# Peptides against a protein of PDB entry 5HOI: the designs that were tried, part 143

Target 1, 351 residues: chain A of PDB entry 5HOI
Amino acid sequence: FRYMPFSPAGTPFGFTDRRYLTMNEVGYVSTVKNSEQYSITVSFFDVGRFREYHFEDLFGYDLCFLNEKGTLFGQSKTGQIQYRPHDSIHSNWTKIIPLQAGERITSVAATPVRVIVGTSLGYFRSFNQFGVPFAVEKTSPIVALTAQNYRVFSVHYSQFHGLSYSLSELGTSSKRYYKRECPLPMSLPNINSDMKKDANLDYYNFNPMGIKSLFFSSYGDPCIFGSDNTLLLLSKWRSPEESKWLPILDSNMEIWKMSGGKETTDIHVWPLALAYDTLNCILVKGKHIWPEFPLPLPSEMEIRMPVFVKSKLLEENKAILNKKNEIGADTEAEEGEEDKEIQIPVSMAAE

## One batch from the design tools (peptide; made by RFdiffusion4, then SolubleMPNN)

Design b1_p17_5_s2 (from b1_p17_5, 11 letters changed)
Fold by OpenDDE base, seed 1:
Structure b1_p17_5_s2 (fold): chain B 351 residues (1-351), chain A 17 residues (1-17)
Amino acid sequence: as target 1 above (351 residues)
Amino acid sequence: SAEKRAAAAKRIAELLS
């Protein structure tokens, strides 16, 4: 096993001079080889909100994370990171992460308030959005990171225990764990079965964990999309004893259904984000399981989850609260209710 | 939404053509 740099929904070069460093609901970052340097382009789906920009990369950035405020770049071998705000009002900054002999940056994440760096030796480094360090923690080897606001979803790999995950919150003074190195029930790529196609070998060499992407849902739930093309969502993570991974979408089965039961072996889902009850994704046709150039328009796939019950129950509870407010009942709306996970009635989980 | 699902199904049909 070799630790490889991971970025959410990043693609390999394959036989081309270009690849996507990362993509999500905000946009996509591409890099093109130009002799000994690279040209990086940061593109957005909402062209009215953001302006596309490019720059020359002399360092060969192989890690990237895109958010609504900026783009974080990293070089896995040298330890260089760069943050580039989308707004020209804010300055770019560069930093060198100290690496031990053989250590690699394996993943980076950035929110409007935090920058996170994870390494192959399990060093978890946290910074603010200006690159000021908070802490260094030693964990199991980190293979993937994502973050939303102050929350971090980390995936770890041990040769002895396989995949694990952590869910943490990075306050100003302390790190809180909701989950700490718990077993992750995700299947690893099977080298012997999947490697019969050259395209799968190229992808495996790029991403040996088979994690196509990981993100937080619009509700703040950790999501992961593995090589089995199943979207997993961590439900009830605020309740340690009730927390569980839910298989919320088999994307291969959903493509098959939407085709009318035709052979769809050449159609692939490339995950971007989970917005409410819909997986935002790129539908890819061809030999490669990843999108090529130009990037197709995103598609939305409806998830069949009890989370539809959560959104409906949220809408129903909002409608009940609005009706109670109209009736002049002095229900002290505790401002803290937005963070309460709505319990789905057991009767609705059986349909 | 039913509209978003119909759009995805249409895109799959376009990819299968």
Scores: peptide ipSAE 0.304, ipTM 0.898, DockQ to the pose 0.497
Fold by OpenDDE base, seed 2:
Structure b1_p17_5_s2 (fold): chain B 351 residues (1-351), chain A 17 residues (1-17)
Amino acid sequence: as target 1 above (351 residues)
Amino acid sequence: SAEKRAAAAKRIAELLS
């Protein structure tokens, strides 16, 4: 097993000179190989809110995380990281993360207030948005990171225990754990079945964990999308004993239903974000499970939220609305959609 | 909701054509 650099919804080069370093609801970051250097472009879906920009990369950044305020880049082997604000008001900064012999940066994440670096030896490094360090913690080997505000969702890998996850909050004075290295019930890619297709082997070599993306929902729930094309959401994470992963979307089954029961083996979901009850994604047609160039427009897939999760989200939204109303902010009340019972697809119950 | 599903279904139909 090799620790590979992971970025949310990143794509391999394949047989091309270009790939996506990362993509989410904000936009997409691409890199093009030009001899010994790379050209990086940061593009946005909301072209009215953000301006596309590009720069020459002499370091070969293989890690990326995009948020609404900036882009974090990392080089897995050298330990170099760079943060680039989207605005011209704030300065770019660069830092070298000290790495031990054979250590790699495996994932990076950035919010408007935090920068996180995870390594193959399980070093978890936290910074503010200006690159000022808070702490270094030793954990199990980190394979993926995402963050929202002060919260971090980390995925860990052990050869003995498989996949685990942590959910933490990086306050000003301390790190709090909501979940600490708990088992992650995600299926790993099946090498024997999938290796019969060359396109799957290329992706496996790029991402051996099969984690297409991980993100926080608009409600702040950790989400993960694996090689099985199932969207998992961590429910009730504030209550340690009640916390559970919910399979909220079988994307293959949903595509099949939306097609009217046609063969959809060449149609793939590439996950971007979860906003309320909608998976933002790229629908991809072809041999490769990932989007090529140019990037298709995002599509929205409605998830079936468990009635209990939907009711809780409605209560949390009402509580947020009530707090906003107490603060005198006019927020339009979105009409509460009816509680739909999720039948777990028989396919997901039989595997 | 219904419009979003219709748009996704339309996009899938376009990809299957």
Scores: peptide ipSAE 0.301, ipTM 0.894, DockQ to the pose 0.613
Fold by OpenDDE base, seed 3:
Structure b1_p17_5_s2 (fold): chain B 351 residues (1-351), chain A 17 residues (1-17)
Amino acid sequence: as target 1 above (351 residues)
Amino acid sequence: SAEKRAAAAKRIAELLS
């Protein structure tokens, strides 16, 4: 095993001169080898909202995170990071992360308000959107990061304990943990079974954890999509005793159903994001489990419970709030209600 | 919902053709 640079839904070069550094619901970042340099293109699915841009990369960025405001790039070996706003109003900035001998940046994440860098030695480095540092924390080795607003989902790896995860909030003054290095019940790639196919070996060498992507749902729940093609969602994370991983989609089973029960062994789901009750993904056909060029249009796969219950409970809560407002009841809307975890009644989770 | 599922099923059918 070696620590490899991870980016959400990033693809290997394979036998080509090009790959995707990252992709999500916002867009996709590609890099092309041009002799001793790279050409990076940042492309968007909403072409009306964002303008595609490109630049020459002399550093060989192998880490990337795309959000609605900008793109974070990183070089795993040198420790260089660059943030590029999508607009021309905000300036690009570059920083060198100090690395120890043999240390690598393993993952980077960026929100409109935070930049996070994780390393193979477990250094968790936090910055604001302008690259001003907040803190350095020592954790277990970080293998993957994602972030939404102030919240960070980190995946850790220990040779002795396997995969763990943390969920934290990076406030202005302090870091809060909702979950701290808890066991992550995700299956690692099975080298003996899966490596019989050469195409799987190339991907394993690129991503030995088999984490195709991780993201926050539209409801702010941590999601992870592993090598088993199962989408896991962390439910009830605000309640430490009630927190659990839910297998909300077996994507292989769903493809099989949608095909009418045909053989679909060459059709693969490449995850982008979870929006409400829908997994945004690329449907890939071929030997490689990742999308090639050109990128196919995203597809939407409907997921079942519990996300559908969350939408109903949100609608019910909104209807209750609207009724209270119509009745002129001075219910002091405690500003804290938007952050209340939607508790799914146990009765509705069984349907 | 139904339109999204139909679009995904159509895309899978196109990939299987």
Scores: peptide ipSAE 0.301, ipTM 0.896, DockQ to the pose 0.487
Fold by OpenDDE base, seed 5:
Structure b1_p17_5_s2 (fold): chain B 351 residues (1-351), chain A 17 residues (1-17)
Amino acid sequence: as target 1 above (351 residues)
Amino acid sequence: SAEKRAAAAKRIAELLS
């Protein structure tokens, strides 16, 4: 196992000279390798609200977080971070995060009011939007971060305990925990079964946790999208005893349903954000589970708990059968084709 | 919305063709 730099919905280079550093509902950040340097482009989905910009990266930024006010960049090995406001009125700033021998920045997050840096040794560093430090806290090793306003969702990893999460509020004078290193019920990538395909191994080497993205919903709930393609939402996090992870979308099942039950093994959901009742995502076709270049237009998928999707599929299939039987009662067409077993995708057969 | 689902279903159909 190696701690790898994580950015929300970041993609590997693969065999190419280009990748996405991050993408979300605001836009996407790409990097292209040009000999000894990189060219970074910050692109937006709302082209009327934001102007695309680019710059030369001499540091090889491998961490990125995009928000509505700016982009945070980080270099996992050197500890350099840079914040670039989208508005040219505000100045860029650069800082070096002190790292111990072998320590890596594993994730960065930025809001209009906070900058957060997490490391492989579990150093949690907080700053304001101008790079003024607030605190350094020692936690379990951080593997992923996201933030909204003053709130931070952090994912931690221990070789002995697996995945945990924290939810915290970063005030001006203090950090408050809503959740502190609680178990995260997300499945890790299965190395033995799925890694026989080169494309899966390449992605595993890039992202060993299989966390495709994590974000806050439009309602301010923590969301995570793992390698199992299930969107988890943390419900009732303000009530410690009532807090639970809800599987609010099986994306493989929803793709299968939307196809009309066709084989969809080469179609993948790449998560961007959760807005109200819809997952904003990129639909990807091919061997790679991540989007290539050019970036396809975002799609919206409605959230449904997997159990309710199964129940609705059964009801819809019964309704289709009943309609066929009602139409077939007026035409003497042969009874014989009833036994087409509804091939429930193997992911659902484990109930 | 129904329109957004229809657009996603259309995109899936385009990807399957």
Scores: peptide ipSAE 0.300, ipTM 0.896, DockQ to the pose 0.643

Design b1_p17_5_s3 (from b1_p17_5, 9 letters changed)
Fold by OpenDDE base, seed 3:
Structure b1_p17_5_s3 (fold): chain B 351 residues (1-351), chain A 17 residues (1-17)
Amino acid sequence: as target 1 above (351 residues)
Amino acid sequence: SAEIREKFKKRVQELLE
């Protein structure tokens, strides 16, 4: 097995000189080979909120993470990372991550408050948004990272134990685990059956885990989209005993239904984000399971699972809070209630 | 919503033509 650099929704070069380093709900980062150099472009879906920018990359960045405040770049072999704020008010910074012999950076993540680096030896490195280090932890080998605010979703791989995941919070003084190296029930790419198509071999060589993307939902739930095109959501993660992965979307089945039962083997979902009850994605037509250039406009897939119940319960809870405020009840809004997991009634969780 | 479903369905049909 070879550890490869992973970025959320990153695409291979294939037979081209260009690829997407990463994409999500904010935008997409592309890189183009220019002799021994690369030209990187950071593009946004909301062109009114953000301005596209580009720069020359002399290092060959193969890792990327995009958020609403900036872009983190990494070079898997050299250990170089660079953070570029979208706003010119804040300075870019560069750092070298010390790597052991044969160690690779396998994934990077960035929020407005944290930078995370994961390696093939399982070094988990945390920084603030200015690149000041907090800690180094030794875990199982890291293959993928995503982060939202202070929370980190990490995927680990062991040759003996397969895939595992952790969910942690990076406070100011300590790391809290909600989940620590628990089994991840995601199907790995089947080398023997699916490799009959050359396009699948190229993608497998780029991403051996078949993780197309991972992200946090708008409700802060960890999500992963594997090679089976199933979206998994981690439910009840605040309660260790109740936590479970929910298969909230079979994207192949949903495309098949929307086609009217036609053959849809050349239509692929490329995941970007889960916003409320909709998967934001790129619909791709062709032999490659990933988007080419130019990038198609995003599409929204409706999720028919307990996430709809969660949105309704949030609206009902907001309506109850607004009614309490109108009645002039000084209920001290315990600042701690916004971060509580919405309990889905057992009757609605079975539908 | 019904609108989101119909928009997605339309986009899938456009890709099948």
Scores: peptide ipSAE 0.591, ipTM 0.955, DockQ to the pose 0.498
Fold by OpenDDE base, seed 5:
Parts: sequence; structure tokens; C-alpha cells
Structure b1_p17_5_s3 (fold): chain B 351 residues (1-351), chain A 17 residues (1-17)
Amino acid sequence: as target 1 above (351 residues)
Amino acid sequence: SAEIREKFKKRVQELLE
């Protein structure tokens, strides 16, 4: 087994000189190989909010994470990382992560307040948005990272234990775990059945875990999209005993239904983000399961359960709160209500 | 919404033609 650099929704070069380093709801980062150099372009879906920019990469960045404030780049072998704010008011910064012999950076994540680096030896390194280090922790080998605000979703791989996940919060003084190296019920790519097509072998060599993307939903729930094209959402993660992975979308089955039951083996979902009750994605046609150039416009897939029930319960709770405020009840809004997980009634989870 | 489903269905059909 070889640890490979992972970025959310990143694509391989294949037989081309260009690939996507990462893509999400904010935009997409591309790199083009030009002799010994690379040209990186950071593009945005909201062209009114952000301006596209490009630069020459002399280091060969193979890791990337895009957020609303900037882009984090990493080089898996050298340990170099660079943060580039989208706003020209803020300065770029560069740092070298010390790596042991044979250690690689496997994943990077960035929020407006935190930078996270994970390695093939399981070093978890945390920084602020200015590259000031907080801590170094030793975990199981890290294969993927994503982050939202102060929360980090990490995927780990051990040859002896398979896939596990952690969910943690990076406060100012300490790291809190909600989940620590718990089993991840995701299927690994099957080398014997799926590798009959050369295109699947190229993708497996790029991403041997088959994790197409991982992200937090708009409601702050960890999401993962594997090689089986199923979107998994971690529900009830605040309650250790009630926490479970929910298969909220089988994308192959939804494409098949929308086709009217035709063969859809050449149509693929490439995940970007989960916003409320819709998966933002790229629909890809062809032999490759990943988007090529130019990038197609994003599409929205509706998710029926349980995220739709969560949105409805949030709207109902807001409507109840607004009615209470109109009745002049001095209910001190307990600051703790916004972070309460919405309990879905068992009756609605069965429809 | 019904509109999101119909937009997605239309896009899948356009890719099958």
C-alpha cells in the first residue's frame, strides 16, 4: 500500500498535462504542467464575489484546500506549504513542515481560523490562519482531512485496522474529540472487479482509498463520498451512543431513475458540497469518472432523508421562536440552542 | 423541490442524447 496526497474532489493528470488540485462550493483550483514548472489557477463559481487569479508554481504543489478566505497549497514530499489569501490586502505565507525519512504530507485543510496538516506517519499538525503552530499530535496514519471553522474531520488508515475517522474541535487552549479513531463503514475500491477498465486503474493509482471528496454540510455534519458513489453523513455526532453514518444518497440509483431506467454506466457524479438538502456536484459523461477541461457547470441533486427533515425541523423551530417573540415572552435566548442537534422524530425517518 | 428534480432530470437526459 502507498499513501498518496489527497485533496477534496482532486483529479489525476491521466494522459494530460493538466488536472484539478481541488474543487468545492467556492470554486476550483487547476494546475497545468509546463516543462519543469506548473501554472496554478484559482477560479470561483461566484465571479461577482471573487476574482480569478493565477501564479507560477516552482515547487509542484500536489495538495490543495480552498475556502472563502484563501487557498492552502502543499507539496507532499518536500513538506512545503503555502497559504494564499484571495484578498490582496493579506500577505501570502510559506512554511516547511519537518518530515521524517519516507514521511509524506497526505492531506491539508484550511478554514478562516485554522490550518491543518496530516501525514503518512499520523502526525497531525495544527496552525492558525497566519501559520503560527498550536500543536503536534501523533495519531494513526492520516489519509484525508477537511475542516469547517474550528472542527476537523480526519480519515485514518491502518493496514491492521482498516479505515477509521475522527471528529475534533481545535479550540484556543486544547483539542476536543467528539469521535476518536472510530471505525468508518466505507467500502474500499475493489482492485479485482473494477480494475478491468484502464481508466479505473489510473484513478486507483491516484487515490487508492477511493474517497472522491469529504466535507462538512451547511449544518456542520461530516460527509464522505466514496468509490461506491454513496454519500454518507455522520448524524448525532454530539451524542456518542446515538451517532451513526446515514447513506443519504446513492448517486448511481438517482441517475438511473432520472434516465427512465436506461443504461447510465458512462454518467458519473463528482461531489462538491452538501448545501441544506442538495448535493452540489459535477455531472461527468465519458470513460473517466472525473471532470475534464473545461469544467461543466455544477448540478444539484435533491436529498430526501434525513437532511430534508432537518431543514423542515429548523424552519418549524424558527417559526415557533418567531411566534414566541411576537407574544412578548422574555425567553432569554440561551446561547446554547444554535449548537443543539435537531432530533428527527422516528416516524419521519421511516418514510 | 420539484424544480430542482426537474432541472437535474433534464441535465441527465441532455447527457444521454
Scores: peptide ipSAE 0.591, ipTM 0.955, DockQ to the pose 0.495
Fold by OpenDDE base, seed 1:
Structure b1_p17_5_s3 (fold): chain B 351 residues (1-351), chain A 17 residues (1-17)
Amino acid sequence: as target 1 above (351 residues)
Amino acid sequence: SAEIREKFKKRVQELLE
């Protein structure tokens, strides 16, 4: 296994000179390789709220996190980070993160109030929005980060225990854990079956965890979108005993349904954000599971239970109906109720 | 909403053409 730099919804170069460093509901950050330098562009979906900007990158930033106030860049090997506010009123700042021999920055996150750096050795570094350090903590190796306000969702990897996650709040004086290195029930990419397609191998080499993105929902719930194209939401995370991962969307199944049951093997969901009951995403057509250039317009998918959960609920409902029929209750079961899409109320997923 | 589903369905259909 090799630790790779992770950014939310970041894309590989593939056979091109350009890629997306990150994308979310705010916008998308692209980089183009020009000989020995890179040109970075920060683009926004709301063109009325934000002005697109570009700059020359001499460092080769391979980590990025975009928020409503600025963009954090990182270089995984050198430990350089740069924060660029979208508003020119605020100054850019640059810092070098001290790295040990062979250590890499694996992920960065930024909110309007916090900057977080995670490393392949499990160094968790926290800063304010001005790059003033708060703390350095040693955790299990960090493979992905996202943050909203003061909250941080971190994904960790151990060769012995697989994937784990932490959910923490970065106050001014202390870090609070809601979850600390708890098991993450996400499947890793299957190298042997899925990697027979060159495009899948290129993506695996870029992102060996298969985490397409991770974000907080509009309700502040941690979300993760893996290689299985299932959106997982952490429900009841304030209640340690009640906390569970909910599979709230099978994106492959939703595409298949919307197609009318046609072959959809070349249509891919690229996740951006979860807003209320809708996944904001890019629909991608082609061999690559990631968006190319130009970026397609975002689409909205309603959240729904995955088919394996629907099938189980249908089996349970059939078993209940069969038991009622054995008890001789003449309930005229109107045949029309079987096709009621079991909507999980979004209120069951959120806290 | 029904509108969100219809927009999404339309976009998937446009990609299958």
Scores: peptide ipSAE 0.591, ipTM 0.954, DockQ to the pose 0.671
Fold by OpenDDE base, seed 2:
Structure b1_p17_5_s3 (fold): chain B 351 residues (1-351), chain A 17 residues (1-17)
Amino acid sequence: as target 1 above (351 residues)
Amino acid sequence: SAEIREKFKKRVQELLE
């Protein structure tokens, strides 16, 4: 097994001089080989909110994470990281992460308030948005990271235990765990069945875990999209005993239904984000399971899970909160009440 | 919504042609 640099929805070069370093709901980051250099472009889906920008990359960045405030870059071998704000008001910063012999940065994540670096030896490094370090923690080897606000979803790999995950919150003074190195019920790529197509071998060599992407939903639930094209959502993560992975979408089955039961072996879902009850994704046609250039417009897949119940309960809870505010109850809304997990009534979970 | 499903279905059909 070889630890490879992972970025959410990143694509291999294949037979081309260009690839996507990362993509999500905000936009996409591409890199082009120019002899000994690379040209990086940061593009956005909302062209009214952000301006596309480019720069010359002399380091060969192979890790990337895009958020609404900036882009984090990393070089897996050298340990160099760079944060580039989208707005020119804040300066770019660069840092070298100290790596041991044979250690690699395997994943990076950035929010408007945190920067996270994970390594093949399981060093978890946390920083603020200005690159000031908070802590270094030793975990199982990290293979993937994503983050939203102060929350971090990490995927770990052990040769003995397979895939595990952690869910943590990076406060100012301490790290809280909601989940710590719990088993991740995701299937690994099957080398023997899938490798009959050369295109699957190229992708396996780029991403041996088969994790196409991982993200937080708009409700702050951890999501992962594996090689089986199933979207998994971690529900009830605030309650350790009730926490479970839900298979909320089989994307191959949904494409097959939408085709009217035709052969759809050349149509692939490439995941970007989960917004409410819709998976934002790119539909890819061809031999490669990943998008080529130019990038197709994103598509929305509706998810038929009990998430509809969660949306209604959120609307009802917002309506109850708004009614409480209208009644002039000076109950200090402790900032902690917005973070109460919406309990789905047992009656609605049985339909 | 029904509109989101119909847009997605249309896009899948356009890719099958």
Scores: peptide ipSAE 0.589, ipTM 0.954, DockQ to the pose 0.488

